# Designs tried in a protein design run: peptides against a protein of PDB entry 5CWW. Part 34

Target 1, 194 residues: chain A of PDB entry 5CWW
Amino acid sequence: VPKLQGPFDFDLNPEDEQDDEVELKDIYVIGEKPRVADLMRGEEEELEMMKEDQHNGLSLNIICLLSTSGQVKICLDIDGVEAQWLPPRSKNKRLFAPPPEPPSLLTFQTFDTLKPAEVTPDGWPMFSEDATSPYSFYVTHPAGITYISLTPWVFRLESELQSDSEAGTEFRIDLLAKGQGSERDRIFTQTRTQ

## One batch from the design tools (peptide; made by RFdiffusion4, then SolubleMPNN)

Design b2_p27_2_s1
Fold by OpenDDE base, seed 4:
Structure b2_p27_2_s1 (fold): chain B 194 residues (1-194), chain A 27 residues (1-27)
Amino acid sequence: as target 1 above (194 residues)
Amino acid sequence: MEEAEREAKRKKVLEALKKALEKLREE
């Protein structure tokens, strides 16, 4: 039986967003892609060819959070949260080890998919996947549909995570953080019938 | 050795990212 995971701590939550004020409506998880090097251990020659062509996904889990207001928060699992299974009911009351420190999620980016005037109390925004890319998705709300792609920064971040050289890493990471780079496009807007 | 070095590098990158994001939010 899968163990319910959480709570999670959010690192670098915007100060203005008191966690208490953000009602989450949906969660979208983009699982870590295994490193080709780890999968192809022993096939070094094929590895070099696959490194170039395979848009190797990010070697981090991404957790996207969606609020009632249509705010999207992109979080990175830097601690490597793994699926936990309930231990078989062993009779031994193992003393409740203090719950391990909750895993922290690094808040990478926060942005809105709705205009303030489009936010409704009864609005129920939802994530939906893009079949063409694991790093692209849609936010659907009664007011409209927004396409989101994480691809631009995911590629750059993965490149840094896989880099053999530390030279310039800090600079490139600073640039990546400042740029954020998520694509956001409103593909549909519901016309308010007057 | 190679795997440990790779993990250490990844950790450094992630720490740098965290610091970069912290700076951005303080601005």
Scores: peptide ipSAE 0.532, ipTM 0.915, DockQ to the pose 0.837; fails the geometry check
Fold by OpenDDE base, seed 5:
Structure b2_p27_2_s1 (fold): chain B 194 residues (1-194), chain A 27 residues (1-27)
Amino acid sequence: as target 1 above (194 residues)
Amino acid sequence: MEEAEREAKRKKVLEALKKALEKLREE
């Protein structure tokens, strides 16, 4: 039986007082690239060709949240939320295991895709995937379409996660945090034909 | 040993990221 996952705690939500009022309309999950080593335990030969494609992915799940206002939150699953199955009812309930702390999502970045004047109560923004990259997607709203790419920081973060050296990590991570270099481009704007 | 070291490093990186983001929120 699949375990119901949640609630998720969002760490580092921007203190914007409006966060409690943010109605989420859509969720887009970018799954972590599986470690080829874990999947390919049986087929040694195909491992070499897949190595090049794996270096371009993040070893963390990314959860993108989209509000009615067109606000996007990029969250990182730092705890590694895997599909949890309910433990088999073994009779020996060691009753007193403290409930596992709810998985925490780290809010990496928050940004708006809509201008305040474009926000409508009936607006239903939606995510859509980019066929060219798993780390790029679109936010579609009646007012327009925004292209988003996480590629700029995803690569750098993965490089730090895979680095054997701790030297300069703090500095580079600080730059990552400050830069939050998600690409955002409004590719289409609906012109209100008055 | 190697896997445990990788996990420890990963954890450190993520902790550093969390701290960095916390600092940005406080500024």
Scores: peptide ipSAE 0.530, ipTM 0.915, DockQ to the pose 0.819
Fold by OpenDDE base, seed 3:
Structure b2_p27_2_s1 (fold): chain B 194 residues (1-194), chain A 27 residues (1-27)
Amino acid sequence: as target 1 above (194 residues)
Amino acid sequence: MEEAEREAKRKKVLEALKKALEKLREE
């Protein structure tokens, strides 16, 4: 039986956003891509050739959250949340293991897709996938459509995760964090015909 | 690279990322 996974803790939420007031309307999950090294375990010779093509995805799950106000929160699953199954009801050992610490999501970036004047009580923003890239998507709202791409930082982060050298990693990660390099483009705006 | 070494490295990268983001939040 699938286990319901409990609430996730969000690390590094912006202080200005009282999480209690943000009504979430949609969730978009980008699953981790398996590492080629893990798939090719046993084929040593082909492993070297595929290293260049390995940067086709992030080895972390990405969770995107969308609020009623059109706010997007990009979170990273750094703990590697896996599907959990209920342990078989074996009888005896109520080993009250301390409840495992709830998995945490790392808030990478938060941004708005709507202007304050575009936010409406009846507005229902939604995610839509981009068929051309797993790391790009759209936020659709009656006021307009916003294109979002995570590609600028995703591949850089994966490069650091797969790097054999620790030299300069801290510096490059610092630059990556400061850059907050998600692309965000309003591709359509609904003109209210007055 | 041993799997354990790779995992340790990933952990270090993620810790560095967390620290970097923490610094940005404090600004």
Scores: peptide ipSAE 0.534, ipTM 0.917, DockQ to the pose 0.842; fails the geometry check
Fold by OpenDDE base, seed 1:
Structure b2_p27_2_s1 (fold): chain B 194 residues (1-194), chain A 27 residues (1-27)
Amino acid sequence: as target 1 above (194 residues)
Amino acid sequence: MEEAEREAKRKKVLEALKKALEKLREE
């Protein structure tokens, strides 16, 4: 039986964004790409062809949250939350290790997909996947459709995570944080027939 | 690079990211 994980603590939420006041409508999770080396422990020959693919994803889970207002919050799982399964009913009352500290999510970026005039109290924005990229998705609302891509920063972050050198890492991470380079493009707007 | 060294480096990168984001919030 899968163990229900949560609640998650959100690190670096803006103080003004009382999570209690933000009505969430949808969640989109981009799972970490497993290291091919961890999956292919037995097949050495296919490892060389897949080494090129090792650079094609982030080794962190990304959690995207969508509010009624069309606000998107991009969070990173920095603690490495793994899928936990309830241990089989083994009779041994293993001393409840103190519940591990709840995993924290790091808020990387927050942005709006709707204009203030497009926000409605009964609005129901939803995420949808992009079949062409695991790091791109759409936010669909009655007012319009917004394309979002995380690719501009995901590749750079992964490069730092996999780098063998610490030289310049702090500087590049500072630039990455300041840039917050998620791409947003409104691909469709519902024309109000006046 | 041993797995432990890779993990330690990964942790440092993530700590640097957290600090960078904290700094941006304070500005």
Scores: peptide ipSAE 0.529, ipTM 0.916, DockQ to the pose 0.822

Design b2_p27_2_s3
Fold by OpenDDE base, seed 3:
Structure b2_p27_2_s3 (fold): chain B 194 residues (1-194), chain A 27 residues (1-27)
Amino acid sequence: as target 1 above (194 residues)
Amino acid sequence: SAAAAEEAKRKRVLEALKKALEKLRKE
């Protein structure tokens, strides 16, 4: 699954407007896994690249936002799914194509990686990838390092997106939303020797 | 088409998720 770190064009849902006070410090993007249906229409070369990514990934882009206070917001690109079904825009870079509308992001989960006492005005938390998993990453701050894994819910959500049966989908989705089962573990704490 | 049915299903799942999250925020 492609992983990108850096600026990302996105529109946060207006309901997240209350977070206008959150100063963002870093962005971590987990690219979507192509759907099997998209693979069958792709060139043979694209199929070979995907065979190596045997990872059970999510067919949605995930955008993680990190604030100066160490707050992590996990967002899903729900518009990306609709865009994938649009015939690949002919490679003709129409010079005058309106700038692609930023994708609408759905906030799935928000949590803190720092204790209130660890938050400093000059603190700069950063995302770092986990080489062992496409859906796990670290938040590094001078006060410590927090491991985060999205695997507990990503697999379940993808299962619903690919399910042939609509039976029980609403119930399982409700459980997913309530559970918000991202793993969070502080793996290192910097002991300030007073 | 099978593709259209799959798209409709994915859309339904995402709408269900959106609704579920909205309910949690109102609670």
Scores: peptide ipSAE 0.529, ipTM 0.915, DockQ to the pose 0.616; fails the geometry check
Fold by OpenDDE base, seed 4:
Structure b2_p27_2_s3 (fold): chain B 194 residues (1-194), chain A 27 residues (1-27)
Amino acid sequence: as target 1 above (194 residues)
Amino acid sequence: SAAAAEEAKRKRVLEALKKALEKLRKE
């Protein structure tokens, strides 16, 4: 099991043996937004500001991974939510406590931003933020620029996480997983001048 | 507590998501 020697343990499905060959070039982290319940403990003013921001952010961290080949993996930090509810461990961090297990990342979606013919050995794909949305970003490569938006499914997932209704949750989550509705659009392609 | 119920709900949602994604990978 390729343990990415990173701060995150990837719950890599053993069938993703192909992931062992994926050389990561960049990481893009989208931090979790406060949960409504957490906001209710804060000043009413902060709650109103977040309600007005129609894009209620996901109450989970999102970790985006980018390979040399332009493959993007969208991962969710599920364990981060559990850690928030653990009573503050008494400050006596035993000096010899094994390092906290890195949070397990759940791979939500994997897709390519480059065509096979566009992949080069010296390629350097990079993430860049979208100033207009925390859940949108760009993948820049010498061959082109791809716009990615997680907004469509992020909103739906957060709605389920905050929903008081248990009715139909499993069904809606199944649809969410099947849909994997990240937007992907190549906004620029470098013309090979012969 | 309402907070405990909310946490339980979140956990259930995430477990359902994990399960759904696992099914897709096997397909």
Scores: peptide ipSAE 0.533, ipTM 0.916, DockQ to the pose 0.719
Fold by OpenDDE base, seed 1:
Structure b2_p27_2_s3 (fold): chain B 194 residues (1-194), chain A 27 residues (1-27)
Amino acid sequence: as target 1 above (194 residues)
Amino acid sequence: SAAAAEEAKRKRVLEALKKALEKLRKE
């Protein structure tokens, strides 16, 4: 049974002292898809790979953070969850496995979903999933609904992670970082009937 | 050896990404 490693202790790197002022209201986690090489070792998963799920998802966990003001932070788990197999219940050895080092999160992108005038003290933005894509989601707020898609850069990043060639990697990664590439579209705005 | 090479490459890509993002924050 894969031990759901409990709540990610977000050791938010203390150096961003400015991030302590951001009141987080919601978290949305997109789990990593197994690497093709890891999938080939499991007999049963070979049958599921034959399903044309063309888009091999990102082999990194993505953690999305949402503030009271409607700010979204997209973070990447770069340490990789080593599948800690539950050590067999051998009774005796309290091997104090050092507490798993908290995953290092890399902030990839930060953007707003609300205009300053839309931010209210009682407003509570929330994430909701898109049933059509694991890398797309919505931010819902009384002022409106924003569609977000990570697909444009997720595909490119995964391609770099799986590439056998080191040629041009630095250049492509630089372009990826500069472009940031997330789609953001306000699909609904609440009309204040004055 | 192939798995080790892939893992090493992944680490290099992620380090490159980290550096690229750090540069953007300084600009």
Scores: peptide ipSAE 0.535, ipTM 0.919, DockQ to the pose 0.601
Fold by OpenDDE base, seed 2:
Structure b2_p27_2_s3 (fold): chain B 194 residues (1-194), chain A 27 residues (1-27)
Amino acid sequence: as target 1 above (194 residues)
Amino acid sequence: SAAAAEEAKRKRVLEALKKALEKLRKE
């Protein structure tokens, strides 16, 4: 029987005490692309096709969280979600192994899609997919629509994850963290009828 | 194994990322 995996722990900075009070409205999950190592178990032809696609995705799950205020949190599943099965009901083993630690989500980036004046108590922001890219999406709110693309940093992060060289990795990762690199563009703003 | 080496590298990258983000949050 498949085990339902519990809630993810958020690697939130304890200083962001305010983040615990964020009311979430929506969640958007971008599934991981297969790792090169996983491909080596497949047919050689599939491996060649995937070598060309090495930069087409991230080998980590991305979880996007959207608050009532239009705040977006981009989280990375760094532990990886493995399919867990319920252990066979062995009658005699009293030793409950401690439940495995839940997967941790690393908060990569946080940003707003709404201006303070656009936030309303009855606001209902929601995610929607972009048909052109799995790493791009929209946040829709009555005040407007915001296009978001994770492609710039996703590409770089995956390159680091797949790189054969450790030279400069720390530096590039530092730049990645500092730069964030998500694209954000308000593509539509609702005109207030005065 | 090559797979083990890749996994170790992946782990290092992710730890570096975690560390970098932690530093950024403390600034």
Scores: peptide ipSAE 0.533, ipTM 0.917, DockQ to the pose 0.720; fails the geometry check

Design b2_p27_2_s4
Fold by OpenDDE base, seed 2:
Structure b2_p27_2_s4 (fold): chain B 194 residues (1-194), chain A 27 residues (1-27)
Amino acid sequence: as target 1 above (194 residues)
Amino acid sequence: MEAKREEEKRRRVLEALKKALAKLRAE
């Protein structure tokens, strides 16, 4: 039986005073890329072709949170939320191991997809996938559709995660943090028919 | 004031990323 995962601790959230009262409406999870070593138990020949494709994913899970107001929060699962299975009900009241420390989510970026005037009390923004990229998605709201892509930073972060050299890490991370972050483009706006 | 707040946010993200990377490399 799958163990209920959560609540997630946002211990690494930059204390934005405004983040505490955000009502979440939707969650979009981008799973970590599979470790090639785990996949390669099969055909040796796919190794070379997959090397180019292996660079196309992040080794961390990404959790995107969407509020009623159209605010998107991009979170990184640093601790790796593995699918936890409930231990088989052995009869002995073995002291439940202290619940594993809730996975710490790092908020990488927060941004709005709606203008304040577009926010409605009954508005229900939703995530939808982009079939062309696992690291791109849409936020759909009655007021419009926003395209979001994580590709500008995902590759750089993965490169850093795979780097054995600590040299220049601080500089590269600084560049990641100061970068434009996620791409955001309003691709459709609903025209209020007068 | 707003620019300073944004810079502080970026600094916090940076520090969190550094900490995260340090943890991942130690694992």
Scores: peptide ipSAE 0.259, ipTM 0.794, DockQ to the pose 0.058
Fold by OpenDDE base, seed 4:
Structure b2_p27_2_s4 (fold): chain B 194 residues (1-194), chain A 27 residues (1-27)
Amino acid sequence: as target 1 above (194 residues)
Amino acid sequence: MEAKREEEKRRRVLEALKKALAKLRAE
């Protein structure tokens, strides 16, 4: 039985944002790219074919959170939240293992997919995957559909993670953080028939 | 006011990314 993961500690929430208990409605997880070494324990030949496609994805898990208001929070799992399974009911009362420190999620970006006027109490925004890219997805709401792509920054971040050179790291990270972040495009808007 | 909040948010993200990368590279 998969263990319910959470609560997650959001270390990077600005203090002054009233912890308006953002009611979460949906979660979308983008798993880290598979380690070729772990997959290829047996087949050396396919290692050559898995050319570092420039699009090999991110070595970190991405957790996207969606609120009732259509707010999307993009979080990076830096500590590598491994899927924890409920321990088998083995009787051994190792009671006092300190609860594993909650995984630290880094909030990379937060943005709204709905205009304030589009937010309704009965609205239920949901994530849906994009079959063409693991780093793109949709937020669907009765008011409209928003396309989101993480591709503008994901590959840059991955390049930095894979870089052996510390030279210029600070500058590149600064550029990444100051960048436009995720692509967001409202692809459909429900026309309220007056 | 909004601009300062956004700048502070970006700064925090930057610092967190730096810390994360340092940790990952040390491993």
Scores: peptide ipSAE 0.258, ipTM 0.796, DockQ to the pose 0.059
Fold by OpenDDE base, seed 5:
Structure b2_p27_2_s4 (fold): chain B 194 residues (1-194), chain A 27 residues (1-27)
Amino acid sequence: as target 1 above (194 residues)
Amino acid sequence: MEAKREEEKRRRVLEALKKALAKLRAE
């Protein structure tokens, strides 16, 4: 039986982002790159094709949250939400394992895809995948379609995660935080035919 | 005013990332 995952604690949200009671409409999850070790159990031939694509991804899950207002939150799963299966009801040992602490999500970036004038109560923004990249996606709303790419920072973050050197970490992280956030491009705007 | 708010947000993200990375490296 799949365990219901959540609630997610946003403990790592920057303090000033009042979690405005943002009504979430959609969630888009970009899974972490499969560890090569887990892929080795599959057929050898598929391993070679996956190697080229594997070098460009993040070893953390990315959780994208979309509000009714078209606000996107890009969250990083630091604790690694693995698919937790409910332990089999073995009868005897009530090992009350303390409930696992909810995974802490780090809000990396928050941005709007809609202008205030485009926000409607009946709006239903939704995520859709980009077939060309796992780290790119679209936000579709009746007012328009916004392309989003995480590629500007994902590689740099992955490089930092894989680096054993603490030297320069502060500088590199500063560049991540101050640098180019997610790419956003409004690719379509619905012209209100008055 | 907006620039200062954005800078403060970036600072908080930076601090959170540093903390997160420290945690990940300790595991």
Scores: peptide ipSAE 0.263, ipTM 0.799, DockQ to the pose 0.058; fails the geometry check
Fold by OpenDDE base, seed 1:
Structure b2_p27_2_s4 (fold): chain B 194 residues (1-194), chain A 27 residues (1-27)
Amino acid sequence: as target 1 above (194 residues)
Amino acid sequence: MEAKREEEKRRRVLEALKKALAKLRAE
């Protein structure tokens, strides 16, 4: 049984961001790229073909939060929440290791998918996956559909995470933080028939 | 005012990323 991981402490949210009572409506999780080397211990030949694909993903979990207002928060799991499976009901009362400290989420980016005039109290925005990319998704609302892609920064972040050299790290991270964040494209807008 | 707030937010993200990377590289 998968252990429900949560609540996540948003400890890295600056205190001054009034987490005003943002009513969350949906959550979308992009799992970290599996270390194929750990999964494919037995099949050496398929490992070479998958090595090319090993460069296509982030080694951190991404948690996307969606509010009633259509606000999206992109959060990074920095502490690397390993999927903890509930140990099988082995009878041995192993001393409950202190519950691992809740993972700290870093809010990487916050943006809106709806215009202020499109926000309704009864609005129900939802995430949906993009079958063509694990790092792209849609936000669907009665007012319209927004395409979101994390690809503009995910590759750069992963490259930095895999870099053994600290040289230039500050510069590259500065570029990442100041650069263009996630791509957003409104692909459909519901025309109010006046 | 909004630009300054956004800049401060970006700075905080930057510092957090630097700290995170340092931690991940030390592991």
Scores: peptide ipSAE 0.256, ipTM 0.796, DockQ to the pose 0.059

Design b2_p27_3_s3
Fold by OpenDDE base, seed 5:
Structure b2_p27_3_s3 (fold): chain B 194 residues (1-194), chain A 27 residues (1-27)
Amino acid sequence: as target 1 above (194 residues)
Amino acid sequence: SEERLKLLAKKLAALVDKRKAERKRAA
């Protein structure tokens, strides 16, 4: 039987955001790139095709959250949350195992896709995938469509995660954290017929 | 805030270090 996961703790939420203030509307998960070791169990032919694609992914799951107000929160799964199954009924359940701490998500970035005037109580923002890139997606809303790309920082973060050297890592990570973060572009705006 | 960004950087650095250590142990 699959185990229900959550709640998640959000590390480094924006200072002004109380967890209860943001009504979530949609979730978009970008799975981590497959590990080469896990792929080696497959057919040799699949191995060659996947090697080329492996260079373009992040070795962390990314969880994108979308609020009713069009706020996007980009979170990193730092704990490596995997599908969990209910443990077999061990006869010796120590009655007093402390509840496991909830897994944490690291909030990398939070931003709005809608202007305040575009936010409506009945708004229904939704994520949609970009078929051309696993790290790009769209937020669709009646007021407009926003393109989002995580590629600017994903590549840099993965480079650090896969590096064998510590030289300059702190500096590059600092630049990554303080940088522009995700690309965001409003590609369509609904014209209000006056 | 600047403080948040500093903390973010610290946490990312810790993540990188953790992953590097894990890779080193697996090798």
Scores: peptide ipSAE 0.586, ipTM 0.937, DockQ to the pose 0.746
Fold by OpenDDE base, seed 3:
Structure b2_p27_3_s3 (fold): chain B 194 residues (1-194), chain A 27 residues (1-27)
Amino acid sequence: as target 1 above (194 residues)
Amino acid sequence: SEERLKLLAKKLAALVDKRKAERKRAA
């Protein structure tokens, strides 16, 4: 059985967000590009399928959070959180080691997908994948559908993570942080027939 | 805020440096 992970500490959470104010409705996880070293320890057949996508992904997990108000939070897993499984019931309860410090997520970007007038108490925004890109997805709500793409910054960040040169890295990271971040486009709006 | 963006850049830079150091040790 998968172990429930969390709570996560959010690093660089927007100052105006009180923890109690954001009700989360959905989570979308984009797994990191597998490391070549980790792939070599697996079965050869699984390696070949993953090789084609290896060059185009981020070497960090991305955690996307969606609130009831349609707010999207894009977080980076900087600690390298791995999937954990519950130990079988029979093994002695490990001595109360102090609960490990919760892993930290770095809040990269926060934005809204709904206008204030579109937010309803019974609204249920949801993530849905884009079959054409692992770094693009949709937020669906009764009021409309918003396309989101992380590609504008993901490529640049990965380039820095994989770079052997330090020349210009600081400058490019500064530009990345100050940039507009993710692409966002409302592709469908439900016309309320009055 | 501008301060948040500066801190974000700093944290990203630290992450990049950490990953580069790890690769150099593995090579």
Scores: peptide ipSAE 0.586, ipTM 0.937, DockQ to the pose 0.751
Fold by OpenDDE base, seed 4:
Structure b2_p27_3_s3 (fold): chain B 194 residues (1-194), chain A 27 residues (1-27)
Amino acid sequence: as target 1 above (194 residues)
Amino acid sequence: SEERLKLLAKKLAALVDKRKAERKRAA
């Protein structure tokens, strides 16, 4: 039986955001690119699929969180959270080890997909995938649909993660952090015809 | 904030360094 995981600690969460203030409605997980070494043990068909996906995905899991207000948080799994299973019922009363520290997520970016006037108490924003890219997705809400792409920074980050050179890494990472971040585009707006 | 971005950059740099070190050990 899969173990329920969470809650997660959020590193570099916005200071103005109290944990109690943000009601989460949806989660979108972008799995890490499989390591080439692990793929060599897989079926040849999986290897061919990865070669065709020339767009080397990020070697980190990305966790996107969506609030009732349409706020999106883009978080990086820096600890490498693995799927956990319930330990077999060994009858031994394992001394309640203090609950392990929750895994930490690095909050890369936080942004809104809705205008304040579009936020409604009964609004239910949801994630949906983009079939064209694993690093792009949509946020759907009764007020509108927003396209989001992580590609502007994901590939740059992966390049640094895979680089053998230390030269200029700090500078490039600084530029990445200070950059525009994720692409956002409102592709549909529901006009309330009064 | 600018301070947050500096911290973000620092955290990302640490992550990159960690991953590079892990790759060097596995090779």
Scores: peptide ipSAE 0.587, ipTM 0.937, DockQ to the pose 0.755
Fold by OpenDDE base, seed 2:
Structure b2_p27_3_s3 (fold): chain B 194 residues (1-194), chain A 27 residues (1-27)
Amino acid sequence: as target 1 above (194 residues)
Amino acid sequence: SEERLKLLAKKLAALVDKRKAERKRAA
C-alpha cells in the first residue's frame, strides 16, 4: 500500500497568498528524469526510447498545483520525495519514529490562467497532459484552455544541476529566477453566446 | 517582488550546490 505523503511545506509562497485562501482542485506531477542506473534495468528497446528523452528532462520532480480560480503554482521538489510504501505489517512495534519532517516544495512560479471575470464559484479547472512534451500541459476550464510550457527554464535549470563548473552559475541562476518563467498561451476561449 | 526573486535565486543556487556536492561524493 502506498504511504500517504504530505502535507508539504511550501517555501517562497507569494506574500499575498495565505495558504488557507487557495482552494486546490488539481495536481499535476512531472516526475524527475530516470537515473541511468534505473534505465539499465529496463528492456533494451525501452532504453533507447528513454535515452532520447533523458537528455531533456529535469532531475527534480515538479509539482503543479491548480486552484479553483485557475491559479497555477509551479513547485520544485527540492528534497527528492520518493514513493514510499507502508512497511510490511511486521509485528515489531517500531517505535514511532517522530514523523519525518514534511518535505519542502520550492515555489518557483505562480500565475493565473483565468481572468477575474472568468472565475466562477462552480468552476472546475483541470490539468491535462501534452503528449508531445512531458514539460508541457494544458489547463482546461469552461471559459477556455491555456497551454503551459516549462521548457523555457527547465533546460537551463537542469544544465546548472548537471554542470561540473561553478563558473557563472550564480549569474545564470539569477537570470533564470528573474526570467519570464513558464510559457503561457490561451489557445481557446469559450465565447459566451449571449 | 524583487526580494522574493532574490531569495528564489539564492535557494536555487543552494539546490544546485547541494546536487553538485552529492554527485561528487557518489563519484
Scores: peptide ipSAE 0.586, ipTM 0.937, DockQ to the pose 0.747

